# Peptides against a protein of PDB entry 5B16: the designs that were tried, part 116

Target 1, 136 residues: chain A of PDB entry 5B16
Amino acid sequence: TPSRINHNERLEFLGDAVVEFLTSVHLYYLFPSLEEGGLATYRTAIVQNQHLAMLAKKLELDRFMLYAHGPDLCRESDLRHAMANCFEALIGAVYLEGSLEEAKQLFGRLLFNDPDLREVWLNYPLHPLQLQEPNT
Target 2, 136 residues: chain A of PDB entry 5B16 as posed
Amino acid sequence: TPSRINHNERLEFLGDAVVEFLTSVHLYYLFPSLEEGGLATYRTAIVQNQHLAMLAKKLELDRFMLYAHGPDLCRESDLRHAMANCFQALIGAVYLEGSLEEAKQLFGRLLFNDPDLREVWLNYPLHPLQLQEPNT

## One batch from the design tools (peptide; made by RFdiffusion4, then SolubleMPNN)

Design b2_p27_5_s4 (from b2_p27_5, 12 letters changed)
Fold by OpenDDE base, seed 5:
Structure b2_p27_5_s4 (fold): chain B 136 residues (1-136), chain A 27 residues (1-27)
Amino acid sequence: as target 1 above (136 residues)
Amino acid sequence: DEERRRELLERVLRELERLVREAREAE
């Protein structure tokens, strides 16, 4: 069996893909008029380390990181990077042990503090133009 | 309400644009 560190890195790998995928899917469906470049720009902004670290902070993962690795994370940039990785691992774990839907719900709750924005992010009826391509 | 949904989507987009700006400012 892999070590805990190895397992965490594997979870991070998986979580990175899940976050990327979820972000892509939601942007695609919510904004059918956005060009690929715009979609990619917003995706990058959402999945960047500083943003993921902010999301991690909402879960108080910073406190966890400081508790477990405080001496090694004296620099704020190091902490952000570590928190982002930890967040990815968490999402990976949620997907692995739960479901993509659960990962989606958790991610959506963290993305927006406004419950109305959360709802619209998580619930996206097909746009009329998308109805012409039901299999896409 | 479709109009309400459009308004919310616009707000979502503004939040995302904020993230983009913040990312660029940090670079």
Scores: peptide ipSAE 0.645, ipTM 0.939, DockQ to the pose 0.930
Fold by OpenDDE base, seed 3:
Structure b2_p27_5_s4 (fold): chain B 136 residues (1-136), chain A 27 residues (1-27)
Amino acid sequence: as target 1 above (136 residues)
Amino acid sequence: DEERRRELLERVLRELERLVREAREAE
């Protein structure tokens, strides 16, 4: 239905921002000596459709997409784009219904298969000032 | 440890560089 489509698009919009934000924050803290150009380059690489689609595949969203939209996703590029959008919507939903922390944890777990890399990626506060005022 | 952290960060960078290469290949 049009309403469902609109809802998903809205979630994608939100999720896109969340993924962008989380990526930006972690890169910023992880690499304090990296110039803006480098930060932007890595961010772009992380949030590109192909990469997000790969992350989506780890969640088996490809199975969902093929089930729900198989006939419309006969092209691999179309599937990747759809999966990326679906991933954004999922992150948006996690943020919306849960928290930024939950979105961070999910995203971080998917970014790296190596648990040590996950830990170093995730071991940064996203909102230092918020930690000082957790109830504000 | 700082040394361990440095090593892990370097590994992160290598992964990110891989993604950059993949992005360029897709263009």
Scores: peptide ipSAE 0.650, ipTM 0.940, DockQ to the pose 0.832; fails the geometry check
Fold by OpenDDE base, seed 4:
Structure b2_p27_5_s4 (fold): chain B 136 residues (1-136), chain A 27 residues (1-27)
Amino acid sequence: as target 1 above (136 residues)
Amino acid sequence: DEERRRELLERVLRELERLVREAREAE
């Protein structure tokens, strides 16, 4: 059995990919006229450490980090980076133990406080292999 | 409603643009 640390790093690795993928998919489908440069710019902004750390704070992961690594996270930048990594690990765990859909829902829920924006973000066109419903 | 959806998407973009600005300010 791998150590907790190694497991968490592996989850982070997976979560990083999931966050990147989900962000890419939503941007791609929601903004069909947006050029690659714009897509990449928005994706970068969404998945950057400071933003993911902000999302992590919504889950009070800062308290968790201080509990687990308090002395090592005295700097704000260190805490932010650690929180971002922890957030990725969480998303990775949700994907691993649950599904991509569950990861999508969690991520979307945190991305927007406004429920209307949350809904439109989550309500993107489905993959062609999935049954797509008409827009209202 | 497509018009409502358009409005919401525009609001989403504004939020994303805010994130972009914040990212650039952090550089």
Scores: peptide ipSAE 0.652, ipTM 0.939, DockQ to the pose 0.916; fails the geometry check
Fold by OpenDDE base, seed 2:
Structure b2_p27_5_s4 (fold): chain B 136 residues (1-136), chain A 27 residues (1-27)
Amino acid sequence: as target 1 above (136 residues)
Amino acid sequence: DEERRRELLERVLRELERLVREAREAE
C-alpha cells in the first residue's frame, strides 16, 4: 500500500506532464508562426515553479501548505517549490479523477484573470491530432 | 471577429512576455 506522500508524488508526476502538455498544445495552436525557441520560452515561463506557485496561491494552497507543513517550509523558495508541486498534484488529480478537459478548464481559469483571455486560450484542441476550428 | 481575436492574442502574448521577464529576473 503506497503512502499518501508517495501517492502525491505520483500525482505530481502526472500533473507535471498534464500542465506541460496543455501549455504546449495551446501555445502551438495560438501562435502558429512562433518558432520552437519562442514556444519553449513561453512554456518554461508558464510552468516554472514561481508561476505555478502563484496559481496555487489563487487556490489558497499557501494556507494549506503552511497549515500542513509550515515548520518544514520556512524558506520562501521552499514554499514556492512545494506549492508548485502541490499544484501539479492537484492538476494530476483533476485529470485522473475527471478528464483532460476538466484539467484544461481549471488551468485556463487560473492562467488568466481576464475571462476573454481565458476564452481565447481555451478555444483550441486538446490533442495535436484535432483540427483547429476556423475562426468566425 | 478576427480583429477582436487578434487583440486578445496580443494581450495573451503580453502576459506571457511578462512571465518571461519575471522568470529572467528571478535567475
Scores: peptide ipSAE 0.654, ipTM 0.939, DockQ to the pose 0.861; fails the geometry check

Design b2_p27_6_s1 (from b2_p27_6, 10 letters changed)
Fold by OpenDDE base, seed 4:
Structure b2_p27_6_s1 (fold): chain B 136 residues (1-136), chain A 27 residues (1-27)
Amino acid sequence: as target 1 above (136 residues)
Amino acid sequence: MEEEEEEERLRKALEELKELLKKKAEE
């Protein structure tokens, strides 16, 4: 349905901004001495389609995409791009219907398999409306 | 080949980030 496709594209648009924002803010506060070039490099690495597709795989979006759109996604690059877009739409939906905090938590949980790294990442920054907790 | 190079760049950048986070965790 064209309406559903358009809605998904709109969610993708929103999700792209949310992922970019969360990544930027966390990097900024976690590494106050890191130069802009480093911040930009790591942000690019985190938000690029190839990486988002890897995160999407953890949610089994690849299985969904192949089931629903297999004939149109025969190329690996096409599948990765579609998965990345779908992931952005999901994050957009979580933000829209939930909260930025929920989007942050979901994104952070997927970003790192190591629970120690995940904890460090999610502790930065503190949301303005959240009570401040001790940092590592 | 280009995709493999991009994947390698991605891996290196993420590994560097993880190392930075490890140092942060130790603070």
Scores: peptide ipSAE 0.539, ipTM 0.889, DockQ to the pose 0.736
Fold by OpenDDE base, seed 2:
Structure b2_p27_6_s1 (fold): chain B 136 residues (1-136), chain A 27 residues (1-27)
Amino acid sequence: as target 1 above (136 residues)
Amino acid sequence: MEEEEEEERLRKALEELKELLKKKAEE
């Protein structure tokens, strides 16, 4: 359905920005002594399709993708890319329907299985996420 | 092979990040 595809593409667009933003902000505040190159390296690692697809797999989006688009996903790389896009769309939807904080929480929970690392990531002082959260 | 190399680079970077976060957790 063209309308559905358009909607998902728009959500993906939004989600991509949200993921990028959240990652950037967290890295920036968590590691004040890390140079830009290092920040960029870790951001890239977090937001690249391969990684987002891994996060998507935690939500069993692979099963969803195979159910919805199986015949069109001929290669594993295509599946990964689709999963990453779907993940972005999901984050975009969470942001749109909920809040940046909710997107942050979901993303953080998926990023780290280790609860200690998760806590540091999520609870490190990040006033921009608290004070500048847009109205949705 | 290229995909494997990419996965390896990703793994290493994420591992480094986790180590950095671990240090933060210990502060």
Scores: peptide ipSAE 0.542, ipTM 0.895, DockQ to the pose 0.743
Fold by OpenDDE base, seed 1:
Structure b2_p27_6_s1 (fold): chain B 136 residues (1-136), chain A 27 residues (1-27)
Amino acid sequence: as target 1 above (136 residues)
Amino acid sequence: MEEEEEEERLRKALEELKELLKKKAEE
């Protein structure tokens, strides 16, 4: 059995891919006239550590991190990085134990506080392969 | 300062995205 650390790292690896995939797919379908550079820019903005850390705060992961690792997270940048990693691991776990759809819903709910924007993001057509996703 | 600059870049990009989404919602 992998150590807890190894498990978290593996989940982070998976979550990173899921977050980037979901972001890419949504941007691609939502904005068919947006050039690649724009798509890449917005994707980067969404998936960068600082933003993921902001999303993590909505789940109170900062409180968890400070409780578990407070002495090791003296720098704000360190905390943000740790929170981002934790967020990725969480998304990875949701995908692993649940589904891509569940990960999509959670991620979308966190991305936008504005319900109108959230609805546009979540309800736009995605790739049909999502319907054929095997059990995770 | 670097953190503040990064935050500003992030904010601007996300604001642009939100504006795009808003326009999409109005279609």
Scores: peptide ipSAE 0.539, ipTM 0.892, DockQ to the pose 0.714
Fold by OpenDDE base, seed 5:
Structure b2_p27_6_s1 (fold): chain B 136 residues (1-136), chain A 27 residues (1-27)
Amino acid sequence: as target 1 above (136 residues)
Amino acid sequence: MEEEEEEERLRKALEELKELLKKKAEE
């Protein structure tokens, strides 16, 4: 059995891919007239550590991280990075133990506080590949 | 300074995205 650290790093790896994938798919289908440069720019903005840390803060992961790893997180930038990694691991876990849809829902709910924007993001028709999930 | 610049870029990008989504919401 791999160590807890290894397990978390693996979940982070998976979560990073899931976050990038979901972001890419949503941007692609929501904005068909947006050029690649714009798509890439917005994707980068959404998935960068600073933003993911902001999303993580909505889940109070900052408090969790300080509780569990406070001595190692003396700088705000270190905390943000840790929160982003933790957020990725969380999304990875949700995908792994749940489904891509569950990951999508969680991510979408956190992305936008405005319910109208959230609704558009979550419910706009997406690619049929969103239905493909591995058997667990 | 770099962190502030990154934060500003992030904020602007997200605001632009939200504006795009608002337009979609109005359709």
Scores: peptide ipSAE 0.543, ipTM 0.894, DockQ to the pose 0.762

Design b2_p27_6_s2 (from b2_p27_6, 15 letters changed)
Fold by OpenDDE base, seed 1:
Structure b2_p27_6_s2 (fold): chain B 136 residues (1-136), chain A 27 residues (1-27)
Amino acid sequence: as target 1 above (136 residues)
Amino acid sequence: SEEAERLAAQQKALEELRKLLEEKAKE
């Protein structure tokens, strides 16, 4: 069994991929006429540490980080990076212990505070199987 | 300064995405 640090880093690795995948898939299907450059731009914006840190703040991970690391996170950039990594680890854990759908729901709920935008993001048809097997 | 610029670019892109989604919400 890997150390706590190694485990967290592995979860970050997994979470990073999940966030990247979910973002890519949603953008791809939501905007079928958007060129690759646009898709890449919006994906980058969503998955950048700065944005993930903002999402992490909604889960009060900033308070967690201050509790756990305190003095080591005196710089804003350091805190954002740490929060982003922690967020990725969380998403990775949700995927690992739950499912991609659960990760999708959590991520989508955090991405948009506006319920209308959230609805579009989460429920826009992405794959035929999603329509066949609705969440209950 | 570079970090500030990256933040600004990120926020701008997110705002643009929001607008695109708003249009989708009207469908």
Scores: peptide ipSAE 0.551, ipTM 0.912, DockQ to the pose 0.794; fails the geometry check
Fold by OpenDDE base, seed 5:
Structure b2_p27_6_s2 (fold): chain B 136 residues (1-136), chain A 27 residues (1-27)
Amino acid sequence: as target 1 above (136 residues)
Amino acid sequence: SEEAERLAAQQKALEELRKLLEEKAKE
């Protein structure tokens, strides 16, 4: 079995892909008339460290990071990066232990505090292939 | 700084996205 650190890095790797994928799919279907450049811009905005770190704060990962890694996170940018990575690992774990749907729900709930916006994001029609996804 | 510009661009994009979603929510 891989080390805990290695496992976490692997989860981060997986989570990065999941976040990217979910973001891409939702943007694609929500905005069918949006050009690729716009889609890419919004995806980048959603998945960049600053934003993911903000999502991570909603899960109080900042407390965890400061507790566990405080001495190594003296810079705000370092903390943001670490939090973003941790968030990705969490999403990866949710996907791994649960499903893409569960990852989607968690991610979507965190993306928007406004329930109306959240509903639009989460409940807009998605690609049929996602509906046929096997459980992890 | 480059970092500041990147963050500003990110925030702007997120705000624009929010506006787009707000329009969707009105439907």
Scores: peptide ipSAE 0.572, ipTM 0.919, DockQ to the pose 0.851
Fold by OpenDDE base, seed 4:
Structure b2_p27_6_s2 (fold): chain B 136 residues (1-136), chain A 27 residues (1-27)
Amino acid sequence: as target 1 above (136 residues)
Amino acid sequence: SEEAERLAAQQKALEELRKLLEEKAKE
């Protein structure tokens, strides 16, 4: 359905921004002595399709994608790209229907399996705009 | 391959990040 496709693409657009924002803010506050190049390197590593696809796999989105689009996703790179897009749309939807905090929590839970690392990541302060989310 | 190299670099960066966070966890 064209309308649903458009909606998903819009959610992906929003989710991409949310993922990048959360990643940037956490890295910035976690590592005050890290230079821009390092910050950018880690951000890129976190938000690139390969990594997002791995996060998506934790939610079994791969099974969903193969079920829904199997023949179109015969290439591994295509599957990763689709999974990453779907993950972004999911984060976008969580932000849209819920909050930035909920998006942060979901993202953080998926980023790190180690609870100690997760706690370090999640317990750093975020941008003040988190306190008052835009009406969407 | 180019893709394999990108993947390796990404994985390396993620591992480095985990190490940095481990150090933070010790504080």
Scores: peptide ipSAE 0.583, ipTM 0.919, DockQ to the pose 0.802
Fold by OpenDDE base, seed 2:
Structure b2_p27_6_s2 (fold): chain B 136 residues (1-136), chain A 27 residues (1-27)
Amino acid sequence: as target 1 above (136 residues)
Amino acid sequence: SEEAERLAAQQKALEELRKLLEEKAKE
């Protein structure tokens, strides 16, 4: 595969983990009385393709995807999957080139248009050690 | 379809989450 594809796939791999992690941490602290099943349900809802694709649209990634890969994205499901993957790659890149905090902020800003909900999500007390960034 | 059902379930969960966060926002 071309180097660009390989790089993008690697970023996607990283971004997937970052999105999963951030989602998990926030849900965990926001809802201390929520059972694991509930936590998992909401995490799944947040990170699955449809939702991530929706977030990606806020960044107008759909325009890019259709322009660059339109012929390969004839089906809605294909487009959603590609959008989600692209979004993950972007988050991965933000984490890699920036920080976990930057990824967190971007992700949180996209998750909620409502500033009150965004504030709760982004600023609810989290364990400091969980916010420490690994080497990138 | 199964996909439609999955999407519906996802949307439902997101709505529930939103409600939970709304309650948090009131604190």
Scores: peptide ipSAE 0.589, ipTM 0.922, DockQ to the pose 0.847

Design b2_p27_6_s3 (from b2_p27_6, 12 letters changed)
Fold by OpenDDE base, seed 4:
Structure b2_p27_6_s3 (fold): chain B 136 residues (1-136), chain A 27 residues (1-27)
Amino acid sequence: as target 1 above (136 residues)
Amino acid sequence: SSEERRQRELEEALRELEERLRKLAAE
């Protein structure tokens, strides 16, 4: 329905910002000596549709998409794009109805299958200079 | 194909990131 579509698009809008923010913040803190170009490269890789779609597969959103929209998603690129959007909407909903922390935990859990990498991503100590520069 | 190249580039960037994280995890 139009109302559901509009609501989903709004959640996607919010989720896009949350994913972008979380990615940016973690990269910034994890790699204090990495130049902007390097940070941007990793951010782009993490948030691009192809990657978000892969994360969405871990939640079995592909099964949902094929069930609900199979005839409309005959192309793989269309499916990936739809899955990425759905993933963003999901993150947006988690943030909206839960918290940024919950969104962070979910996103981090999906980003890395390796628990050691996940722990570093989620819990790496802030750089001393970054601690002195709040809101950066 | 273009799609395959894009996928390889994505995987390469993510592998580099993971390698950097592994180094941090080892500290």
Scores: peptide ipSAE 0.586, ipTM 0.920, DockQ to the pose 0.780
Fold by OpenDDE base, seed 2:
Structure b2_p27_6_s3 (fold): chain B 136 residues (1-136), chain A 27 residues (1-27)
Amino acid sequence: as target 1 above (136 residues)
Amino acid sequence: SSEERRQRELEEALRELEERLRKLAAE
């Protein structure tokens, strides 16, 4: 059986794809007239490690990182990277154990503190597959 | 610092996104 680290890395791999996908889909439908470059800019901003680490702080993953890996995280940049990876792994786990919809909801709740913005992000018309196959 | 610049750029992009979403919310 793979080590716990290997498992987390696999979850991170999955979560990275989920975060990227959710971000891409939402941006695509939210801004139908925005060119690819603009979409990519927002996606990059959302999914970059610095931002994901910020989202991770909302879940107090920084405390977890200090507890579990403190001695190995000598630099702030290392901590951010670790937090981002942990966040991805968490999203991956939510998708794996739950559904894409659950991952979507969690991610959306963390993305925006403003409930009105959450509403727009989460409930703007999306691809039919999101509606028909939320557990895929 | 370069990190500070990157952070500012991130925040600007996210603020712009939020502003656009806010406009959508107002429709």
Scores: peptide ipSAE 0.586, ipTM 0.921, DockQ to the pose 0.770
Fold by OpenDDE base, seed 5:
Structure b2_p27_6_s3 (fold): chain B 136 residues (1-136), chain A 27 residues (1-27)
Amino acid sequence: as target 1 above (136 residues)
Amino acid sequence: SSEERRQRELEEALRELEERLRKLAAE
């Protein structure tokens, strides 16, 4: 349905921004001595479609995508792209319906399987402005 | 392939990131 497609695209748009924002903020505070180029390199790596698709696999979005859109996803690259978009839409939805904190937690849990790394990523001191939530 | 190279670069960057985080976790 056109309405559903539009809704998903809008969520993807929002989620893309949220993922990039969260990634940027965490990298910035975790590595205060790292130059901009290094920060950008890590951010690029984290938000690449290939990586987001990998995160999406942890949620079994690949099975979901194949179930819902199998005939349209004949190539691996197409599947990865679709999974990345779906992941962004999911993060967007979590942010929209929940909070930035919830999006942060979900994203952080998926980023690292190692609980020690996850702990550092999620709980390293961040700027107080991160606590601000938009009125939805 | 180009995709394989990109994947290797991605994995390398992520491994480096994880190693840096490990150092932070050890402090």
Scores: peptide ipSAE 0.583, ipTM 0.919, DockQ to the pose 0.777
Fold by OpenDDE base, seed 1:
Structure b2_p27_6_s3 (fold): chain B 136 residues (1-136), chain A 27 residues (1-27)
Amino acid sequence: as target 1 above (136 residues)
Amino acid sequence: SSEERRQRELEEALRELEERLRKLAAE
């Protein structure tokens, strides 16, 4: 429905910002000596559609997308884009209905399969987002 | 293909990031 589509697009908009923000903040604190160009490179790599689609696949969103839009997503690029958008919408929803902390935790868990890397990403150095629950 | 090249570049950047994180974990 048009209303549903609009809602999803709005969530994507929000989620895009949340993903961008979280990525930026984490990179900034993790690498205080890294120049802007380096930070931007990692951020781009993390937030680009192809990567977000990979993260979405971990949540089996590909199965969901095929169920909902199979015939319309026969092209790989279309599927990746759709999955990335869906992932953004999900993060947006988590932020909207939960908190930035919840979005942070979910995103961090998906970014790395290695739990040690997850811990570094989320906790080292001690991240301000962990100090108190953000207002949502 | 162009897509494959983009994928490789993505993976390289992410691997480099992971390597940096590993270094931080070791500190």
Scores: peptide ipSAE 0.582, ipTM 0.919, DockQ to the pose 0.737

Design b2_p27_6_s4 (from b2_p27_6, 10 letters changed)
Fold by OpenDDE base, seed 5:
Structure b2_p27_6_s4 (fold): chain B 136 residues (1-136), chain A 27 residues (1-27)
Amino acid sequence: as target 1 above (136 residues)
Amino acid sequence: SAEEEERRRLEEALKELEEKLRELAKQ
């Protein structure tokens, strides 16, 4: 379905930006003395396909991908890439149909299984303007 | 490979990040 494929790609595009943004904002405020290079390293680590695929597994997106696109997945690396894309599309959809806050919460919950780490990540004080949503 | 090495560095970064967050959690 061309329309569905296009929609998913658009959601992925949006989700990629949301994941990058949320990651950047949280790192920026959590580590005010960390240099840009360190911030960038952590961001890259968080948003890399392998890591996003790991987060996607927590939502059983691997089973979903195999179910929906099994023939297209020949290697583990292909699966990871597909899972990462699917995860981005999901975050994009949550942002689009819900809110940036909802995307933040979902992403944060998946990032850390440890509730203490999750608490720090999600609830460290941020400037309110950083979480403003664009007007439709 | 270079790709594997990069992946390793990024995984180490994730571990370091978690450790930093643990330090913050203790405060």
Scores: peptide ipSAE 0.550, ipTM 0.907, DockQ to the pose 0.913
Fold by OpenDDE base, seed 3:
Formats: structure tokens, C-alpha cells, sequence
Structure b2_p27_6_s4 (fold): chain B 136 residues (1-136), chain A 27 residues (1-27)
């Protein structure tokens, strides 16, 4: 049986894939005329550790990290990296114990504070030219 | 540094993305 550390690392592994997948799918449908390079740039920006750490702060994961691991997180960069990993583990757990839809909703709600932008991200209609495209 | 420059480019990408979404929201 793996240690708690191993369990968390496994959840991070899963969560990383879920976050990248959800990001890719939304960008693909929202911007049907955007080239691969542009899509990849937006994806990288969304899933970078600094950005995920900001999303984690909205869930007060910073308080949790400082409480549980404060002595080991004296550097700002260390805290950000740990928060990003914790966020990935959380998304992984939501997907594992819940569903992809639940992970999608949680992630989307955190991405944007502006309700209008959030609605576009989560609910924008599929482009007519994508109707014949296969789902990944 | 190269790392700092890459970070800057990604931050600009996030701003551009939000602007694109805002344009879609106004339609």
C-alpha cells in the first residue's frame, strides 16, 4: 500500500491530466479558427503553476498549506509550487470520486471571477463547423 | 532571464484570452 505521499502524487498525476484535458477541450471549441500554436500558448498559460496557485488561493488552500507544511514552505516559490500540486490533487480527487462534469464546473467557476466570462467558458455553443469533428 | 520572459509572455496570453472571451460575451 502506498504512503499518503504516494497517494497524493497519484492524485496530482491524474489531476494534471484532467486540468490539461478540460483546458484543451474548452479552447478547441471556443476558438475554431485559432491555430495550434495559439491554442497551446493559452493552455500553457492556464495550467502553469503560478496560475493554478492563484486558483488554489480562492479555495483557501494557502491556509491549509501553511498550517500543515509551514516550516517547509518559507519561500514564495515553494508555496506556489505546493499549492499548484495540491490544486491538481483536488481536481484529480473530484474527478475520481465524482465526475468529469463536476471537475469541469469547479475548474470553470474558479478560472473567472467575472460571471459573463465564466458563462462563456462553461456554456458557449459548439461551432457549426465542429459538428462533424470527433471528440477526444 | 529567459524564464522571466517566458512567464511574461504567458501572462500576456492570459490577458489576451480574457479579452477574446469578453468579445464573445458581448455578442
Amino acid sequence: as target 1 above (136 residues)
Amino acid sequence: SAEEEERRRLEEALKELEEKLRELAKQ
Scores: peptide ipSAE 0.555, ipTM 0.908, DockQ to the pose 0.901; fails the geometry check
Fold by OpenDDE base, seed 4:
Structure b2_p27_6_s4 (fold): chain B 136 residues (1-136), chain A 27 residues (1-27)
Amino acid sequence: as target 1 above (136 residues)
Amino acid sequence: SAEEEERRRLEEALKELEEKLRELAKQ
């Protein structure tokens, strides 16, 4: 079996793609009149490490990281980077072991604390099982 | 700091997004 570290890095790779895909598809459908630059700006804001680390904190990954890896994460920036990576690995694992829909639901629930905004986000759109761009 | 500036820009972008979503929620 592969090393645990390599496995986590592979899951992170997959999770990065899933987060990018979900974000792109939702933004595309939610804002049909928004230019590419605006879509890209929102996507960047959503998927950048600082934001993903904030989402990871909602899952209390910070507690886990500090317990298991505290000595290696003495800088706040290092902790945020590690949390973002772990968050991506988690999303990757949810997709791998579950489904894209499960990853979508988890990601959407974390993106917005406001349930009304969450519902708007999650209503767009039904995602295919395979990672592909929408055909509309 | 650069980190603080980036965080502020991130928060502003996310606030704009939430405002757009809020308008959609009203429809």
Scores: peptide ipSAE 0.548, ipTM 0.904, DockQ to the pose 0.756
Fold by OpenDDE base, seed 1:
Structure b2_p27_6_s4 (fold): chain B 136 residues (1-136), chain A 27 residues (1-27)
Amino acid sequence: as target 1 above (136 residues)
Amino acid sequence: SAEEEERRRLEEALKELEEKLRELAKQ
């Protein structure tokens, strides 16, 4: 049985790819006239550690991290980085144990507090995502 | 710093993205 650390790092690896993929697909179909540079900029902005850490706070992962690793996370930047990693591991776990659709829904719900923006993000046609990766 | 400037640019991108989505929401 792999160690907890090894398992979390592997989940983070998987989650990183899932977050990147979901973000890319949504941006691609939402903005058909946006150039690659703009798409890439938005993707980077969404998946950057600072932003993922903010999403992680919505799940109160900061409390968990401080409980488990408080002494090692005295810097705000260190905490943000750790939270971002933990968030990606969580998404990886959701994908692994559930499905890509479940990961999509969770990620989308966290991306926007504004329900109107959330609905646009989640409900815009994503034909390839659903057909190519219906399940884990 | 370069890192802070990059962060600022990305934060601006997020705001721009939200505005684009808002425009779609109004259609």
Scores: peptide ipSAE 0.545, ipTM 0.904, DockQ to the pose 0.912

